# Designs tried in a protein design run: peptides against a protein of PDB entry 6PSE. Part 15

Target 1, 78 residues: chain A of PDB entry 6PSE
Amino acid sequence: PSEEEEYARLVMEAQPEWLRAEVKRLSHELAETTREKIQAAEYGLAVLEEKHQLKLQFEELEVDYEAIRSEMEQLKEA

## One batch from the design tools (peptide; made by RFdiffusion4, then SolubleMPNN)

Design b1_p10_5_s3
Fold by OpenDDE base, seed 5:
Structure b1_p10_5_s3 (fold): chain B 78 residues (1-78), chain C 78 residues (1-78), chain A 10 residues (1-10)
Amino acid sequence: as target 1 above (78 residues)
Amino acid sequence: as target 1 above (78 residues)
Amino acid sequence: LEEYFRALLE
């Protein structure tokens, strides 16, 4: 039997005391996992914002670079 | 009583059939939340990699920009 | 992707 099938049988045959303990365990794990999910999402948003700011800086530098490159090209051709 | 205290009393007074159903519900929510957490972490990592690549490109452009700026400065002073 | 992360926070 798979672990899932074995667990299902355990739940079906369990006494109320075990079931209450399992509800408590699962509730705790769910709360913890939910917190971790939220933290992962918040971190993802932070990194996205950082990437966006970096992209803006990069684009500004590209404009400045092309301006100097163009000026240099004109000086060389004159 | 708080919702948490009320829920705790419900679990303590519940029949085995309700407890088994609650274990099933919590197991399902835990599995779903776990999947969401993992997916969020994977996407967050992907964004980090993109940011890193962008940073490398930015640093390369800074080097090229400073080279041209320096050359231009020398030409103006000569 | 931003919308995805925001949805996880709801």
Scores: peptide ipSAE 0.595, ipTM 0.874, DockQ to the pose 0.980
Fold by OpenDDE base, seed 1:
Structure b1_p10_5_s3 (fold): chain B 78 residues (1-78), chain C 78 residues (1-78), chain A 10 residues (1-10)
Amino acid sequence: as target 1 above (78 residues)
Amino acid sequence: as target 1 above (78 residues)
Amino acid sequence: LEEYFRALLE
């Protein structure tokens, strides 16, 4: 049987004391995992914002670069 | 009493059938939350890689820009 | 992707 099937059988045959302990364990793990999920999402948003700011700076530099390149090209061709 | 204290009392007074159902519920929520956490982490890493590539391109453009700017400045001062 | 991360915080 799979691990999932074995676990399901344990839950079915378990005494109330074991079941209460399992509820407590799962509640704790869920709380921790939820916190970690939130942290991952917050971090993702922060990186997205950093990338966005960098993209804006890059696009501004591209405009400035093309302006100087064009001026230089005109001067050299004259 | 707090919601946590009330929930703890429910678990203590619950019948085995309710406890088994609660284990099943919590297991499902934990699995779902775990999947979401992992997916968020993977997407966060992807954004970091994109930001890194953009930063490299930006730094290359800065070098090229400063080279042209310096050349232009020298030509204008001559 | 921003909407995705925000949805996870709700």
Scores: peptide ipSAE 0.597, ipTM 0.875, DockQ to the pose 0.986
Fold by OpenDDE base, seed 2:
Structure b1_p10_5_s3 (fold): chain B 78 residues (1-78), chain C 78 residues (1-78), chain A 10 residues (1-10)
Amino acid sequence: as target 1 above (78 residues)
Amino acid sequence: as target 1 above (78 residues)
Amino acid sequence: LEEYFRALLE
């Protein structure tokens, strides 16, 4: 039997005291995992914003670079 | 009483059938939340890698830009 | 991705 099937059997055969303890355990793990999920999402949003700002700066520099490159090329060809 | 205290009381007073159902519910929610957390973390890492690559490109462009700027300035001052 | 992360916060 799979671990999942064995766990299901344990739950079915368990006494109320064990079941209450398991509810408490799972509630705690769910709360922790939920906090971690939220933190991961918030972090992801922050990194996306940072990447966006960097992209804007990069695009501005590309424009400036092309302007100088073009001017330099014109001077060299003259 | 807080919602948490009320829930705790429900668990303490619950019959085994309710407790087994609650274990099943919490296990399901934990599994879903865990998958969401992991996926969020994976996406966050992907964005970080993209940002890093963009930063490298930006730094390379800065070097090239400064080289051309310096050359242009030297030509203008000569 | 932004919409995805926002959805996780709801």
Scores: peptide ipSAE 0.597, ipTM 0.875, DockQ to the pose 0.985
Fold by OpenDDE base, seed 3:
Structure b1_p10_5_s3 (fold): chain B 78 residues (1-78), chain C 78 residues (1-78), chain A 10 residues (1-10)
Amino acid sequence: as target 1 above (78 residues)
Amino acid sequence: as target 1 above (78 residues)
Amino acid sequence: LEEYFRALLE
């Protein structure tokens, strides 16, 4: 039998005291996993914002670079 | 009483059939939340990698920009 | 992707 099937059997045959303890355990794990999910989402948003700011800076530098390149080309042709 | 205290009382007074159903419910929610956490982490990593590549491109452009700026300054002083 | 992360916070 799979681990899942064995666990299911354990739950079916368990006494109330064990079941209450299992509810408590699962509730705790769910709360922790939920906090971790939220943290992952918050970090994802932060990195997206940082990436966006970096993209803007990159685009500004591209404009400045092309301006200087064009000016220098004109100076050399004169 | 808080919702948490009311829930705790419900668990303490619950029959085995309700407790087994609650274990099943919590197990399902934990599995779903775990999948969501993992997916969020994977997407976060992807954004981090994209940000890193953008940073490298930005640094290369900075080098090229400073090279042209310096050359142009020298040409103007000559 | 931003909307995805926002949805996870709801």
Scores: peptide ipSAE 0.595, ipTM 0.874, DockQ to the pose 0.982

Design b1_p10_6_s1
Fold by OpenDDE base, seed 5:
Structure b1_p10_6_s1 (fold): chain B 78 residues (1-78), chain C 78 residues (1-78), chain A 10 residues (1-10)
Amino acid sequence: as target 1 above (78 residues)
Amino acid sequence: as target 1 above (78 residues)
Amino acid sequence: MEEFFRKLLE
C-alpha cells in the first residue's frame, strides 16, 4: 500500500482527538508554507528589478561603446 | 470573538465526519500551496541565473569599453 | 537569496 493509502486509512479510523491534532498540524504547516511562498514571490520580484536595472545600464554602455567604436573607425578610414 | 477563536471552538466541538473533511481540505490546500512555493523558488533561481549571466556580459563590455576609451585618450594626448 | 530559494526546494 502507498503512503497515501495508509494515511487515508489512518484518517478514516482515527479518534476525534487525533483528528483535532491533525487539523492543528496541517494548519501550522499551511501557514508556514504560505509564508514561505509569499516571501519567495517577493524575493523573485526584487531579483527581477535588479536584473532590469542591470539591463538598462548594459544598454547605456552599449550605446557609449558603439559611439566610440564608430568614431575610431572613422579616424582609421580617413 | 476573533475568527481564530471561532474556528478553534468549531474544531473542538466538531464531529468526526467534519474533522475528516477538514483534514482533507487542509491537505489539499497544503499540497497546492507547496506546489506554488516550489514553483516560486524555481523561478527565483532562474532569474538569479539570468541576472548573473547579464552581469558577466556587462563586465566584459566594460573591459572592451575601457580599452577603446584609453586608446582614444592616448591619440588625443599625442 | 539563492540559498533561500534552494532551501524551499529541499
Scores: peptide ipSAE 0.584, ipTM 0.868, DockQ to the pose 0.981
Fold by OpenDDE base, seed 1:
Structure b1_p10_6_s1 (fold): chain B 78 residues (1-78), chain C 78 residues (1-78), chain A 10 residues (1-10)
Amino acid sequence: as target 1 above (78 residues)
Amino acid sequence: as target 1 above (78 residues)
Amino acid sequence: MEEFFRKLLE
């Protein structure tokens, strides 16, 4: 039997005291996991914003670089 | 009474059938939230890597730009 | 921040 099947059997055969304790345990783990998920999402958004700002700076530098490159090329061909 | 206190009372007074259903509900929500947390973490790492690659490209372009800028400045001052 | 994400995967 799978671990899931074994757990299901445990829940089915458990006494009320065990079930109440399990509800408490699961509630606690759910709360912690939820907090971690939210924090991960917030950090992910922060990194995305940083990447976006960097992309804009990169594209601006590319424009400046091409301008100077083109001017230099023209001068050297004259 | 707080929502938490009310829920605690419900759990304390609940019949085994309700408790088993609540364990099932919480287990399902925990599994879903855990998957979402993992996905958020994996995505965060991917974005960090993308930002890192972009940073390297940006720094490389800065070096190239400064080289051409310096050469151009020297030519114009001569 | 990278370590934070890695810890979530452990």
Scores: peptide ipSAE 0.584, ipTM 0.869, DockQ to the pose 0.977
Fold by OpenDDE base, seed 2:
Structure b1_p10_6_s1 (fold): chain B 78 residues (1-78), chain C 78 residues (1-78), chain A 10 residues (1-10)
Amino acid sequence: as target 1 above (78 residues)
Amino acid sequence: as target 1 above (78 residues)
Amino acid sequence: MEEFFRKLLE
């Protein structure tokens, strides 16, 4: 039997004391995992914002660069 | 009493059938939350990489821009 | 931050 099947059997045959302990354990793990998930989401959003700001700066620089490049090209062609 | 205290009391007084159902529920939620956490982490890493690549492109453009700017400045000063 | 994400995948 798989670990999943064995665990399922354990739950079905367990005494109330074990079940209460398992509820507490799972609740704790769920709380921790939830906190980690939320923190990961927050950090992800922060990085996205940083990337967005960088992209805006990049686009501004591209505009400035193309302006000078074009002017320089005109001078070379004259 | 807080929701936490009320839930704790429920667990302490619950019958085995409820406890088994709660273990199953919590196991399911933990699995889902774990998957979401992993996805968030993977996404965060991807965005970090994208930001890094963008930063490299930006730095390259800065170099090119300064080169042309400097050349243009020299022409204007002459 | 990268280390944080990596730890979550362990």
Scores: peptide ipSAE 0.584, ipTM 0.869, DockQ to the pose 0.983
Fold by OpenDDE base, seed 3:
Structure b1_p10_6_s1 (fold): chain B 78 residues (1-78), chain C 78 residues (1-78), chain A 10 residues (1-10)
Amino acid sequence: as target 1 above (78 residues)
Amino acid sequence: as target 1 above (78 residues)
Amino acid sequence: MEEFFRKLLE
């Protein structure tokens, strides 16, 4: 049988004491996993903000670069 | 009492049928939260890579910009 | 931060 089927059987045949312990275990794991998920989301948002700021700086530099490039091209053609 | 204390009491007083249902519920929530955590982590890594590539492009443009700026400055001073 | 995300995928 699959691990899932074996686990399901274990739960079905378990005594109340085991079930209470399993609820406690699962609650703990859920809490930890939830904290990790939230932290990951917060970090992801921070990186997005950094990328956005970098994008703005990049686009500003592109404008300045094209202006100078164009002026230089005109001088060389004269 | 706190919600946590009330929940703890509920678990302690619960019948096996309720406990089995709670194990099932918690298992489902854990699986879902785990998937969300993984998705958030994968997304975070993707954004980090995008930021890194953008940083490289920005630095390359800075080098090119400074080269043209310097050349233009020399021409204007002559 | 990268290591944090990688750890979550282990």
Scores: peptide ipSAE 0.583, ipTM 0.868, DockQ to the pose 0.986

Design b1_p10_6_s4
Fold by OpenDDE base, seed 5:
Structure b1_p10_6_s4 (fold): chain B 78 residues (1-78), chain C 78 residues (1-78), chain A 10 residues (1-10)
Amino acid sequence: as target 1 above (78 residues)
Amino acid sequence: as target 1 above (78 residues)
Amino acid sequence: MEEYFKKLLE
């Protein structure tokens, strides 16, 4: 039997005291996992913002680069 | 009484049938939240990689820009 | 931060 089937059987055969303990355990794990999910989302957003700022800087440099390249090309053709 | 205290009382006074249902509910929520956490982590890693690639491109452009800038400056000074 | 995300996947 799978671990899932074994767990299901355990829940079905469990006494109230075990079930109450299991509710407490699951509640704790849910709270912890929820906190981790939220924090991961917040960190992901922070990285996105950093990437966006970097992209803006890159685009500004591209403009400056093309300006100089164009000026040099004009000088060479004259 | 707080919602937490009311919930605790409910768990203490609950029959086995209610407790089993609560275990099932919490298990489902935990599984869902766990999937969401994993997805958030995977997304965060993907954005980090994109940011890293962008940083490399930016640094390459900086090198090219400085080369042209330096050449232009030399021409102006001659 | 990379290690943080990796830890969440364990």
Scores: peptide ipSAE 0.557, ipTM 0.868, DockQ to the pose 0.986
Fold by OpenDDE base, seed 1:
Structure b1_p10_6_s4 (fold): chain B 78 residues (1-78), chain C 78 residues (1-78), chain A 10 residues (1-10)
Amino acid sequence: as target 1 above (78 residues)
Amino acid sequence: as target 1 above (78 residues)
Amino acid sequence: MEEYFKKLLE
């Protein structure tokens, strides 16, 4: 039997006191995992914003570079 | 009474059938939330890698730009 | 921050 099937049997055969304790345990773990999920999402968004700012700076530099490159090429060909 | 206190009373007064259903509900929500947390973490890592690659490209372009800028400045001052 | 995300995957 799978771990899931074994756990299901345990829940079915458990006494009310065990079930109440399990509800409390699961509620606590759910709360913790939810906080972690939210924090991960917030940090992910922060990294995205940093990447976006870097992208803008990169594109600006590309424009400046191409301008100078083109000017230099024209001068050398004259 | 707070929502937490009301829920605690419900759990204490609940029949075994309700408690088993609540364990099942909480287990399901925990599994879903855990998957979402993992996805958020994986996505965060992916964005970090993308940002790193972009940073390397940006720094390479800065070097090339400064080289051309310096050469151009020298030619114009001659 | 990389280490933070890695810890969440453990």
Scores: peptide ipSAE 0.557, ipTM 0.869, DockQ to the pose 0.977
Fold by OpenDDE base, seed 2:
Structure b1_p10_6_s4 (fold): chain B 78 residues (1-78), chain C 78 residues (1-78), chain A 10 residues (1-10)
Amino acid sequence: as target 1 above (78 residues)
Amino acid sequence: as target 1 above (78 residues)
Amino acid sequence: MEEYFKKLLE
């Protein structure tokens, strides 16, 4: 049997004391994993914001670059 | 009493059938939350990579911009 | 932060 099937059997045959302990264990792990998920999401958002700011700076520089490039091109064509 | 305290009492007083169902529920939620955590981490890494690539592009454009700016400045000073 | 995300995948 798979580990999953063996665990299922254990749960089915377990005494109340074991089951209460398992509920406590799982609740703890769920809380920790939830915290980790939320923190990862928050950090992901922070990186997205940084990327967005960088993109805005890049677009501003592109505008400035094209302005000078165009002016330079006009001078070369004169 | 807080919801946490009330839940703790429920677990302490619960019948085996309820406890087994709760173990199953918590196991399911833990699996889903773990998946979501992993997805958040993977997404975070992807955004970091995108930001890195954007930064490289920005730095390249800065070099090109300064080159043209310098050339233009020289022409204006002549 | 990269190391943080990597840690979550361990």
Scores: peptide ipSAE 0.557, ipTM 0.869, DockQ to the pose 0.983
Fold by OpenDDE base, seed 3:
Structure b1_p10_6_s4 (fold): chain B 78 residues (1-78), chain C 78 residues (1-78), chain A 10 residues (1-10)
Amino acid sequence: as target 1 above (78 residues)
Amino acid sequence: as target 1 above (78 residues)
Amino acid sequence: MEEYFKKLLE
């Protein structure tokens, strides 16, 4: 039998005291996992913002670079 | 009373049928939240890698830009 | 931060 099937049988045959303990356990794990999910999302957003700012700087530098490259090319051709 | 206190009382007074249903509900929510956490973590790693690659490109362009800027400055001073 | 995300995947 799969672990899932065995767990399902356990839940069906369990006494109220075990079930209450299981509710408590699952509630705790859910709360913890939820906090982790939220924190991960917040960090992901922060990195995304950093990447965005970096991209803006990169694009600005590209414009400046192309300008001086073009000017340099003209000077060399003269 | 807080919602937490009320929930705790409900769990203590609940019949086995309700408790089994609650275990099922919490198990489902935990599984879903776990998947979301994993997804958030994977996304965060992906964005970090993208930012890293962008930073490398930016730094390379900075080097090229400084080289041509310096050459241009020398030409103008001559 | 990279290590943080990796830990969440364990």
Scores: peptide ipSAE 0.557, ipTM 0.869, DockQ to the pose 0.989

Design b1_p10_7_s2
Fold by OpenDDE base, seed 2:
Structure b1_p10_7_s2 (fold): chain B 78 residues (1-78), chain C 78 residues (1-78), chain A 10 residues (1-10)
Amino acid sequence: as target 1 above (78 residues)
Amino acid sequence: as target 1 above (78 residues)
Amino acid sequence: MEEYFKKLLE
């Protein structure tokens, strides 16, 4: 049997004391994993914001670059 | 009493059938939350990579911009 | 932060 099937059997045959302990264990792990998920999401958002700011700076520089490039091109064509 | 305290009492007083169902529920939620955590981490890494690539592009454009700016400045000073 | 995300995948 798979580990999953063996665990299922254990749960089915377990005494109340074991089951209460398992509920406590799982609740703890769920809380920790939830915290980790939320923190990862928050950090992901922070990186997205940084990327967005960088993109805005890049677009501003592109505008400035094209302005000078165009002016330079006009001078070369004169 | 807080919801946490009330839940703790429920677990302490619960019948085996309820406890087994709760173990199953918590196991399911833990699996889903773990998946979501992993997805958040993977997404975070992807955004970091995108930001890195954007930064490289920005730095390249800065070099090109300064080159043209310098050339233009020289022409204006002549 | 990269190391943080990597840690979550361990």
Scores: peptide ipSAE 0.557, ipTM 0.869, DockQ to the pose 0.982
Fold by OpenDDE base, seed 5:
Structure b1_p10_7_s2 (fold): chain B 78 residues (1-78), chain C 78 residues (1-78), chain A 10 residues (1-10)
Amino acid sequence: as target 1 above (78 residues)
Amino acid sequence: as target 1 above (78 residues)
Amino acid sequence: MEEYFKKLLE
């Protein structure tokens, strides 16, 4: 039997005291996992913002680069 | 009484049938939240990689820009 | 931060 089937059987055969303990355990794990999910989302957003700022800087440099390249090309053709 | 205290009382006074249902509910929520956490982590890693690639491109452009800038400056000074 | 995300996947 799978671990899932074994767990299901355990829940079905469990006494109230075990079930109450299991509710407490699951509640704790849910709270912890929820906190981790939220924090991961917040960190992901922070990285996105950093990437966006970097992209803006890159685009500004591209403009400056093309300006100089164009000026040099004009000088060479004259 | 707080919602937490009311919930605790409910768990203490609950029959086995209610407790089993609560275990099932919490298990489902935990599984869902766990999937969401994993997805958030995977997304965060993907954005980090994109940011890293962008940083490399930016640094390459900086090198090219400085080369042209330096050449232009030399021409102006001659 | 990379290690943080990796830890969440364990």
Scores: peptide ipSAE 0.557, ipTM 0.868, DockQ to the pose 0.986
Fold by OpenDDE base, seed 3:
Structure b1_p10_7_s2 (fold): chain B 78 residues (1-78), chain C 78 residues (1-78), chain A 10 residues (1-10)
Amino acid sequence: as target 1 above (78 residues)
Amino acid sequence: as target 1 above (78 residues)
Amino acid sequence: MEEYFKKLLE
């Protein structure tokens, strides 16, 4: 039998005291996992913002670079 | 009373049928939240890698830009 | 931060 099937049988045959303990356990794990999910999302957003700012700087530098490259090319051709 | 206190009382007074249903509900929510956490973590790693690659490109362009800027400055001073 | 995300995947 799969672990899932065995767990399902356990839940069906369990006494109220075990079930209450299981509710408590699952509630705790859910709360913890939820906090982790939220924190991960917040960090992901922060990195995304950093990447965005970096991209803006990169694009600005590209414009400046192309300008001086073009000017340099003209000077060399003269 | 807080919602937490009320929930705790409900769990203590609940019949086995309700408790089994609650275990099922919490198990489902935990599984879903776990998947979301994993997804958030994977996304965060992906964005970090993208930012890293962008930073490398930016730094390379900075080097090229400084080289041509310096050459241009020398030409103008001559 | 990279290590943080990796830990969440364990």
Scores: peptide ipSAE 0.557, ipTM 0.869, DockQ to the pose 0.988
Fold by OpenDDE base, seed 1:
Structure b1_p10_7_s2 (fold): chain B 78 residues (1-78), chain C 78 residues (1-78), chain A 10 residues (1-10)
Amino acid sequence: as target 1 above (78 residues)
Amino acid sequence: as target 1 above (78 residues)
Amino acid sequence: MEEYFKKLLE
């Protein structure tokens, strides 16, 4: 039997006191995992914003570079 | 009474059938939330890698730009 | 921050 099937049997055969304790345990773990999920999402968004700012700076530099490159090429060909 | 206190009373007064259903509900929500947390973490890592690659490209372009800028400045001052 | 995300995957 799978771990899931074994756990299901345990829940079915458990006494009310065990079930109440399990509800409390699961509620606590759910709360913790939810906080972690939210924090991960917030940090992910922060990294995205940093990447976006870097992208803008990169594109600006590309424009400046191409301008100078083109000017230099024209001068050398004259 | 707070929502937490009301829920605690419900759990204490609940029949075994309700408690088993609540364990099942909480287990399901925990599994879903855990998957979402993992996805958020994986996505965060992916964005970090993308940002790193972009940073390397940006720094390479800065070097090339400064080289051309310096050469151009020298030619114009001659 | 990389280490933070890695810890969440453990």
Scores: peptide ipSAE 0.557, ipTM 0.869, DockQ to the pose 0.976

Design b1_p10_7_s3
Fold by OpenDDE base, seed 2:
Structure b1_p10_7_s3 (fold): chain B 78 residues (1-78), chain C 78 residues (1-78), chain A 10 residues (1-10)
Amino acid sequence: as target 1 above (78 residues)
Amino acid sequence: as target 1 above (78 residues)
Amino acid sequence: LEEFFRELLR
């Protein structure tokens, strides 16, 4: 039997005391996992913002670079 | 009473049928939340890598820009 | 931060 089937059988045959303990366990794990998920999302957003700011700086520099490059090219062709 | 206290009381007074259903519900939510957590982590890593690559490109452009800027400055001072 | 994300994948 698969782990899932075995676990399902355990739940079906379990006494109330076990079931209450399992609810408590699962609630704890869910809370912990939820906190981790939220934190991951928050950090991900922060990195996205940093990336976006970097992209803006990069694009500004590209504009400045192309301006100087073009000017230099004109001087060299004269 | 807080929601936590009220929920705790429900669990304590619950019949086995309710408890089994709650275990099933919590298991489902845990599985779903775990998947979401993993997805968030994977996404975060991807964005970090993208940011890193962008940083490298930016630094390369800075080098090129400073080279041309310096050359142009020298020409203007001549 | 990278380590944090990697830990979540365990």
Scores: peptide ipSAE 0.582, ipTM 0.873, DockQ to the pose 0.985
Fold by OpenDDE base, seed 1:
Structure b1_p10_7_s3 (fold): chain B 78 residues (1-78), chain C 78 residues (1-78), chain A 10 residues (1-10)
Amino acid sequence: as target 1 above (78 residues)
Amino acid sequence: as target 1 above (78 residues)
Amino acid sequence: LEEFFRELLR
């Protein structure tokens, strides 16, 4: 039997006291996992914003670089 | 009474059938939330790596840009 | 921040 099947059997055969304890345990873990998920999402968005700003700066620099490169090439050929 | 206190009372007064159903519900939600947390973490790591690579490219371009800028400035002043 | 994400994967 899989771990899932064994757990299901445990729940079916459990006494009310065990079931109440399990509800408490699961509720606690759910709350913690939910907080972690939310924090991960918030941090992910922050990193995305930083990457976006960096991308904009990079693109601006590329434009400036190509302008200077082109001008220099023309000056050297003249 | 707070919602938490009301829920706690509900759990204490519940019949085994309700408790088993609640364990099932909480287990399902925990599994889903855990998957979402993992996905958020994996995505966060991916974005961090992308930002890192972009930063490296940006720094390389800055070096190249300054080299050309300096050379051009010298040529124009000569 | 990287360590934070890695910890969530454990």
Scores: peptide ipSAE 0.583, ipTM 0.873, DockQ to the pose 0.978
Fold by OpenDDE base, seed 5:
Structure b1_p10_7_s3 (fold): chain B 78 residues (1-78), chain C 78 residues (1-78), chain A 10 residues (1-10)
Amino acid sequence: as target 1 above (78 residues)
Amino acid sequence: as target 1 above (78 residues)
Amino acid sequence: LEEFFRELLR
């Protein structure tokens, strides 16, 4: 039997005391996992913003670079 | 009483059938939240990698830009 | 992707 099937059987055959303990355990794990999920999402958004800012800086530098390159090319051709 | 205290009392006074249903509910929510957390982590790592690659490109462009700027400055001073 | 992260924060 799969672990899931074994667990399901355990739950069906469990005493109330075990079930209450399991509810407590699962509630705790859910709370922790939820917090971790939220934190991961917040970090993801932060990195996206950083990447966006970097992209803007990169594009600005590209413009400046092309301007200088073009000017230098003109000077050399004259 | 707080919602937490009320919930705790509910769990303590609950029948086995309710407790089993609650275990099932919490297990489901935990599984979903866990999946979301993992996916968030994976996407976060992907964005970090993209940012890293962009940073490398930016730094390379800075080097090229400074080279051209310097050369042009030399030509103008001569 | 941003939408995904925002959804997780709801």
Scores: peptide ipSAE 0.592, ipTM 0.874, DockQ to the pose 0.981
Fold by OpenDDE base, seed 3:
Structure b1_p10_7_s3 (fold): chain B 78 residues (1-78), chain C 78 residues (1-78), chain A 10 residues (1-10)
Amino acid sequence: as target 1 above (78 residues)
Amino acid sequence: as target 1 above (78 residues)
Amino acid sequence: LEEFFRELLR
């Protein structure tokens, strides 16, 4: 049997004391995992914003670079 | 009493049938939240890598820009 | 991707 099937059987045959302890364990793990999920999401959003700002700066620099490059090219051809 | 205290009391007074159902519910939520956490972490890392690559490109462009800017400045001053 | 992260915060 799979681990899931074995666990399900354990839960089905468990005494109330074990079940209460298991609820407590799972509640704690869920709370912790939820906090970690939220932190990961917040961090992801922050990095996305940083990337967006960097992209804007990059595009502005590209415009400035092309302007100077074009001017330089014209001076060399004249 | 806090919601946590009320929940704790409910668990303590609950019948085995309720406890088994609660274990099942919590297990499901934990599994789902865990998957979401992992996925968020993976996506976060991907965005970080994208930002890093963009930063490298930006810095390379800055070098090229400064080279042309300097050359142009010298031509105008001569 | 932004929507994905925002959904996780709900």
Scores: peptide ipSAE 0.589, ipTM 0.874, DockQ to the pose 0.976

